# Ledger of designs, part 124: peptides against a protein of PDB entry 3QIS

Target 1, 334 residues: chain A of PDB entry 3QIS
Amino acid sequence: PSLELSRREFVFENVKFRQLQKEKFQISNNGQVPCHFSFIPKLNDSQYCKPWLRAEPFEGYLEPNETVDISLDVYVSKDSVTILNSGEDKIEDILVLHLDRGKDYFLTISGNYLPSCFGTSLEALCRMKRPIREVPVTKLIDLEEDSFLEKEKSLLQMVPLDEGASERPLQVPKEIWLLVDHLFKYACHQEDLFQTPGMQEELQQIIDCLDTSIPETIPGSNHSVAEALLIFLEALPEPVICYELYQRCLDSAYDPRICRQVISQLPRCHRNVFRYLMAFLRELLKFSEYNSVNANMIATLFTSLLLRPPPNLMARQTPSDRQRAIQFLLGFLL

## One batch from the design tools (peptide; made by RFdiffusion4, then SolubleMPNN)

Design b2_p16_1_s1 (from b2_p16_1, 9 letters changed)
Fold by OpenDDE base, seed 1:
Structure b2_p16_1_s1 (fold): chain B 334 residues (1-334), chain A 16 residues (1-16)
Amino acid sequence: as target 1 above (334 residues)
Amino acid sequence: SLLEEINRAVEERIAS
């Protein structure tokens, strides 16, 4: 069996978080026998492609002289954004298109990724005084490394933040401030806030705006700005409540005093973001007559974002754990 | 500066 491929090299320029790109190519059975094709893993890989890439279809049958269009889809989700932001991964892959009893055909995927504030750590963003697209990639790596070291020092309570360092970090990421300040100013009376989805085009505009500028006003509807906040929190490499404190939050869920003590042990940036979000959400709840938002809805929504189980426990989360997590957050909303 | 405004606004809201 043999195939003819219309193209073997694919370039995905300016790949962005949550922006789907597609490249198509055709495969043709130029033989006289039916062919089964499939994308197969390379020798050391578990998957035929990286998490940000997919082929559709990834397998199939071709009759003699049949042709099929294959779509190569590049989409950076929350699962790939962090490793692409850090430069640990890149928009590069090799796909192996295998024919049963035939040859392997290699497809080269290349391109460039544009870093996002989405999927960047709170610690790194607190050190980032300019939009992420203005920060040299080399400096992003340094900021992430320094961020990690400062987080560890903060967790160990080893060093009071030397107030004398010429480059004081922000209390919270500017992106969080921009989103939450907008919502506070314009969305407290918005009916069905956090219940109505935003527009995908507006979400992309908001993301691009936060990545490239420091706007006076965030573009888009209140629903899109609200959803952008949710996406931001979901995309964090570590949740606002650090994984190390997850179990303690659950254990303390019915003791408001212990809950506050647990939050006090968060790294400074995480603690500030948590308190800032809780202040906003409590303010939003004062307008429940206008926005139809209630504490249980907010707690349920934000618990999954702010208090995520550690990756090793994610598969083991019980309904009881979820209820405790919600109860923990309710103690800050009521 | 914007950064000073951010820090001030955040501090005010966290202190409340």
Scores: peptide ipSAE 0.283, ipTM 0.892, DockQ to the pose 0.889
Fold by OpenDDE base, seed 3:
Structure b2_p16_1_s1 (fold): chain B 334 residues (1-334), chain A 16 residues (1-16)
Amino acid sequence: as target 1 above (334 residues)
Amino acid sequence: SLLEEINRAVEERIAS
């Protein structure tokens, strides 16, 4: 069996978070026998491609002289955004198109990724006074490394970060401030806030706006701005309540005094973001007659975002653990 | 409010 491929090299320029890109190529059975094709893992890989890449179809049959179009889809989700922002991963891969009883055909994937404030750590973002797209990639790496080291020092030593001669970090990321300030000013009376989904095009505009500028006004509907806040919180490499405190939050869920003590142990940026969000959400709840938002809905929604189980415990999360997590958050909303 | 205090403090630091 043999195939002819219309193209073997693919370049994905300016890949962005949540923006789908597609490149197509054609495969033709130029042999005299039916062929089964599939994308197969390389020798040391569990998957045929990186998490941000997909082939469609990834397998199929071709009769003699039959031709099929294959789409290579590049999509950076929350699962890949952090490693791409840091430059740990890149828009580079090699796909192996295998023919049953035939040859392997290699496809080269390349391109560039444009960093996003989505999927960037709260610590790094608190050090970024300018939009992330204005920050050199080399400096982003340094900011993430420094942020990790400061977080670890803050958690282990309980020492106030030496507010040394370096530029003082922001109290909260400017991106969180922009989103929450917008919602506070314009969305408190918005019916079904956090219940109605945003528009995908508006979400992309909001993301691009936050990545490239410090706007006076965030574009899009209140629903899109609200969903952008949810996406931001979901995309955080570490949740607003650090993984190290997850179990302590559950254990304290029915004691409001202990809950406040647990929150006080968060890194400064995480603690500030948590308090800022809780202040906003309590304000939003005062307008429940207008926005149809209630404490149970908000607690349920935001608990999954703010108080995520550590990756090793996700598969073991019980309904009781979820209820304790919700109860923990309710103690800050009521 | 805490929200206003945080907003002011963040705004001042972004403008500086």
Scores: peptide ipSAE 0.117, ipTM 0.816, DockQ to the pose 0.124
Fold by OpenDDE base, seed 2:
Structure b2_p16_1_s1 (fold): chain B 334 residues (1-334), chain A 16 residues (1-16)
Amino acid sequence: as target 1 above (334 residues)
Amino acid sequence: SLLEEINRAVEERIAS
C-alpha cells in the first residue's frame, strides 16, 4: 500500500484557549490495493497526538485511487490550557500516519500558543497586575514558582519570613473581579442566569478581552459573562477550594462552624476568591424572584467548580461525597 | 490604583 499526502507540515499560529483551529490535507491511495490508514502513537507515547490535537478521521480505509480529507484540529481545552500557559507544553507535535503493512508518513505540527488568564493559578493571577498577554513569559514562570511557594507556606501556616519587596498581591485576580463585578452590577435581575448558555463568539471575546486588557465593561450578554465565570473556575489548575482541603470540607459539611474554619485555612487568594464568590452568589439569591436562581441550583452548579475532588479521587467520588460537597457550599449560601 | 479599587471592592463585599 502507498499514500500520497497533499501536505505534511502544519503551522498553527496564535493558538488560544477554546479557539478551534483547523488545517486540512488530503491523502490519496496511489497504490493498487485497498489500504487501512491510522494515526499511531510514537515510541513511548500512549496517544497518537497531544491532548490539544485531533485528527479527523484518525483512521479509515481507502480504495485504490480514493482520496480522503483529514482535518487536524487544534483545540486548547481546560485540560491543556495550564501546561500551555506555563510553557511546559508547546504547540509542537509529530503525527505518524501508518499504513497497515505499509509505510509510516510523518506530519510535523508546529505553532505558538498565546497565554490565557484562564487556566492560570489564582496565586499567579493575584500577582499579575497587567493582562497576561502583557506579561513576559519569563515573568510568568517566576510568578507560578513564587505562587506555588506562597501557597505552600500559607497551607503550612508558615509565617512569611521575608516579605521581600515583592509587590503586594491583589486580594482576588482582576479577571475574577471584572467578571463578578459585572454580574453584581448588571446580572442580578437576569432571568435564568447560569441556566442559559452564553454565545460562543461572545465567550471568545470575553476571554480575549480579559487576556489582553483591563476593560471598563466586559463585552457580551450577562449569560456569556456568567458562563465565562464558570469556564474560568473550571479551568483553574487548582480549584478555589484547594485539593488539600477537599476531604475536610466533606467531613465538615453539616457543621457550619467547622466549614468556616476550613475555609479560613485556604491560601489568601483562594480564601478571598471563595468569600467574594459566596458574597456574589448570596446577593444573586436575594433576587431569586427575578432571576429564577435558587440555592440548590447554585450550590449544585458551583460545587463541581469550587470543590473538585483531587484527581486521584475523581473516579471514586460517591453520590454521598457529592451531596456532602453540595451541603458544604449551601452553608455559605443560606 | 486598580489594586486599591479591587482590594476595597472585595473587602466591602466580603465584609457584607
Scores: peptide ipSAE 0.263, ipTM 0.885, DockQ to the pose 0.866
Fold by OpenDDE base, seed 5:
Structure b2_p16_1_s1 (fold): chain B 334 residues (1-334), chain A 16 residues (1-16)
Amino acid sequence: as target 1 above (334 residues)
Amino acid sequence: SLLEEINRAVEERIAS
């Protein structure tokens, strides 16, 4: 069996978070026998491609002189954004198109990724006074390493970072401030806030705006700005409530005094973001007659974003654990 | 409010 491929090299320029790109090619059976094709893992890989790449179809049969179109889809989700932002991973891969009882055909995937404030740590973002697209990639790596070291120091030693006044981290990321300040100013009376989905085009504009500028006004509807805040919180590599405090939050869920003590042990940036979000959400709840927002809805929605189980415990989360997590957050909304 | 105080403190640092 033999195949002819219309293309073997693919370049994905300016790949962005949540922006789908597609490249297509054709495979043709130029032999005299039917053939089965499949994308197969390389010798040391569990998957035929990286998490941000997909082939469709990934397998099939071709009769003699039959041709099939294959789509290569590049999509950076929350699961790939952090490792691409740090430069630990890149828009590079090799696909192996295997022909049963035939040859292997190699496809080269290349391109460039544009960093996002989405999927970047709260610690790193607190050190970024400028939009992430203005920050050199080398400095992004340094900021993540320094942020990790400072987080660890802040957990071990309640020493105030007496760093010089000019290099002091922001109290909260500018991106969170921009989103929350917009919602506070313009969305408190918005009917069905956090219940109505945003527009995908507006979400992309908001992401691009936050990655490239410090706007006076965020573009898009209040629903799109609200959903952008949810996407931001979901994409955080470390949730607003650090994984190390997860179990203590569940254990304290019915004692408001212990809950406040647990929050006081968060790293400074995480603690500030948590308090800022809780202050905003309590203010939003005062307008429940206008926005149809209630404490149970907000607690249920934000608990999954703010108080995530550690990755090793995700498969073991019980309904009781979810209820305790919701109860923990309710103690800050009421 | 606490929200306004945090907003002001962030605005002052972004504008600097």
Scores: peptide ipSAE 0.075, ipTM 0.815, DockQ to the pose 0.124

Design b2_p16_1_s2 (from b2_p16_1, 10 letters changed)
Fold by OpenDDE base, seed 5:
Structure b2_p16_1_s2 (fold): chain B 334 residues (1-334), chain A 16 residues (1-16)
Amino acid sequence: as target 1 above (334 residues)
Amino acid sequence: SLYEQINQAVAERIAS
């Protein structure tokens, strides 16, 4: 069997978080026999492509002189954003298009990624004094490494944060302040807040705005700003409640005094973000007659975002664990 | 500074 490919090199310029890009090519059976094609893993890989890439269709049959269009889709989700922000991964891959009893055809994928504040650690963002697109990639790596070391020192209570006035981290990320301060000002009376979805175009504008500027006002509807906050919290490499405290939160869920003690053990930036979010959500609940928001709905929504099981325990989460996690957050909303 | 304003505004909201 033999194939002709219309293109073998693909370049994806300016790849961004949650922005789908598509490139298409044709494959044609120029042989005299039917052929089966499939994308196959390379020798050391479990998948035929990286998590941010997909081929559609990824397999099929071609009769003699038949042609099929294949789409290469690039999409950076929460699962790939952190490793792309750090430069640990890049927009580069090689696809192997295999013919049954035939040859392998290699496709080259290349491009560039534009870093996002989405998928960046709270610790790094608290140290970031400018929009992420203005920060050199080398400095982003240094900020993540330094942030990890400072988190570990804070948890061990070993070294006071170097109080050098010019180098003090923010109490919370500027991006979290921009989103939550907007919601405090404009969204407390918004009917169906966190229940009505935002517009995809407005979500992209909000993400681009936070990555490139420090605006006076966030663009878009209150629903889009609220959903952008949920997306931000979901994309965090470590949840607002650190993984090491997960089990202690569940164990303390029915004792409000112990719950507050557990939160006091969070790293400073995580603790401040948690307390700031709880202050906002309590304010939002004062306006329940206008916004139709209740404590059970909010606790259920934010529990999955703020109190995630560690990756090794995710497959073992029970309905009882979920109920305890919700009860833990309810103790801060009531 | 902008950053002092952020830190103050957040502190006020957490204290409420």
Scores: peptide ipSAE 0.458, ipTM 0.943, DockQ to the pose 0.842
Fold by OpenDDE base, seed 3:
Structure b2_p16_1_s2 (fold): chain B 334 residues (1-334), chain A 16 residues (1-16)
Amino acid sequence: as target 1 above (334 residues)
Amino acid sequence: SLYEQINQAVAERIAS
């Protein structure tokens, strides 16, 4: 069997978080026999492509002289955004299109990624006084490394070394301040806040706005701004409540005094973000008669975002663990 | 400064 491919080289320029890009090509059976094609893993890979790439269809049959269109879809989710922001991964891959009892055809994927404040650590963002797109990629790596070391020092209650005239980090990321300050000002009376989804186009505009500017006002509806906050919290490489404190939060869930002590042990930026979010959510709950928001709904929603189980415990999370996690947050909302 | 603005606004909200 043999195939003719219309294209073998694909370039995805200016790939962004949550922005789908598609490139299409054709495969034609120029042979005299039916053929089965599939994308196959390389020798050392478990998957035929990187997590941000997909082929559709990834397999199929072609009769003689039949042609099929294949879409190569590039989509950076929360699962790939952090490693792309750091430059640990890149928009580069090689796909192997296998023909049963035939040849392998190699497809080259290349491109560039544009960093996002989404999927960047709270520590790194607290050190960024400018939009992430204005920060050189080389400096992003340094900021992540420095932020990791500062997190560890904070957790260990080590006195920050007076490293020199490095500008003091922000108390919270500017992106969190922009989102939450907007919601404080404009969304406390918004009916069904956090229950009504935002618009995808507005979400993309909000993300692009936060990545490229420090706006006076965030564009889009209150629902889109609220969902952008949820997406931001979900995309964090380390949740607002650090994984190291997860079990202690569950164990303390019914003791409000111990809960506050656990939160006091968070890294400064995480602790400030947590307290700021709780202040906002308590304010939102004062307007429950207008916005139809209740503490149980908010606690349930934000628990999954703020108090994520460590990856090694995700498969073992019991309904009791979820209820304890919700109860932990309720103690800060009531 | 942006630093002062954010820090003040956040402090006011946390204190409320």
Scores: peptide ipSAE 0.477, ipTM 0.947, DockQ to the pose 0.871
Fold by OpenDDE base, seed 2:
Structure b2_p16_1_s2 (fold): chain B 334 residues (1-334), chain A 16 residues (1-16)
Amino acid sequence: as target 1 above (334 residues)
Amino acid sequence: SLYEQINQAVAERIAS
């Protein structure tokens, strides 16, 4: 069996977080026998492609002289955004199109990724005084490494934050301030806030706006700004409540005094973001008569974002653990 | 500065 491929090299320029790109090619059975094709893993890989790439269809049958269109879809989700922001991964892959009882066909995927404030650590973002797209990639890597080291030092209470570092970090990321300050100003009376989804086009505009500028006003509806905040929190590599404190939050869930002590042990940026979000959510709840938002809804929604189980415990989360996590957050909303 | 603006606004909201 043999195939003809219309293209074997694919370039995805300016790949962005949550922006789908598609490149298409044709495969044709130029042989005299039916053939089965499939994308197969390389020898050391579990998957035929990187997590941000997909082929559609990824397998199929072709009769003699039959042609099929294959779509190569590039989509950076929360699962790939962090490693692409750091440059640990890149928009590069090799796909192996296998022909049963035939040869392998190699497809080269290349391109460039544009860094996002989404999927970047709170620590790194607190050091970024400019939009992430204005920061050299080399400096992004340094900021992430330095941020990790400072987080560890802060948790260990070893070294006071060297007050002599010429650039004091922001108390919260500017992106969080922009989103939450907008919601404070414009969304407290918004009916069905956090219940009505945003528009995908507006979400993309908000992401691009936060990555490229420091706007006076965020574009889009209050629903889109609210959803952008949820997406931001979900995409954080480390949740607002650090994984190290997860179990202590559950254990303290019914003791408001211990809950506050646990939060006081967060790294400074995480603690400030948590307190700022709680201040916003408490303000939003004052307008419950207008916005139809209640504490149980908010606690249920934000608990999954702010208090994520560590990856090793994710599969073991019980309904009781979820209820404790909700109760922990309720103690800051009421 | 942007630093002062953000840090002050956040501090005010946390204190309220």
Scores: peptide ipSAE 0.487, ipTM 0.948, DockQ to the pose 0.823
Fold by OpenDDE base, seed 1:
Structure b2_p16_1_s2 (fold): chain B 334 residues (1-334), chain A 16 residues (1-16)
Amino acid sequence: as target 1 above (334 residues)
Amino acid sequence: SLYEQINQAVAERIAS
């Protein structure tokens, strides 16, 4: 079997979080026999491509002189955004298009990623006084390393925050402040807030706005701003409630005093974000007659975002664990 | 400053 490929090199310029890019190419059976094609994993890879890449179709049959169009789709989800923001991963891959009983064809994928405040740690963002797109990638790496060390020191209660350092981190990320301050001002009376989806175009505008600027006003509907907050919280590499405290939150779920003690042990930025979000959600609940938002709905929604199980426990979540997690959050909403 | 603005706004909301 033999194939002709219309293109073998693909460049994806300015890849952004949640923005789909597509490149297409054609494969043609220029042989005399039917062929089966498939994208196959490289040696030691579990998948034929990186998590941010997809081929469609990824396999198929071609009769002699038959042609098929293949789409290469690049999409950075919450699962890839953090490693791309840090530069640990890049928009670089090699695809292996295999023919059954034939040869391999190599496709080169390249491009550049534009960093996002989405998928960046709360600690790093608290150190960023400017939009992330104004920060050199090398400095983003340093900020993540420093953020890890400061998180560890904060958890260990070892160092009083040296009040004398001229460059104190923000109490919360500016992006969280922008989103939540907008919601405080404009969305408390919004009917079906957090129940109605935002517009995809508006979400992209909000993300781009937060990545590139410090706006006076966030663009889009209250629903889009609310969903952007959910996306932000979901994309965090470390959830607002750190993984180290997950089990303690569940164990304390029915004792509001212990719950507050657990939250007090969070790193400063995480603790501030948690308290700020709870303040907003309590304010939102005061207007429940207008916005149709209730504590159970909010607790159920935000628990999955704020109190995520550690990756090693995700597969073991019980209905009881979920109920305890919801109960933990309810103790801050009521 | 942005720092003061954020810190003040957040402190006011957390204290409420």
Scores: peptide ipSAE 0.485, ipTM 0.948, DockQ to the pose 0.904

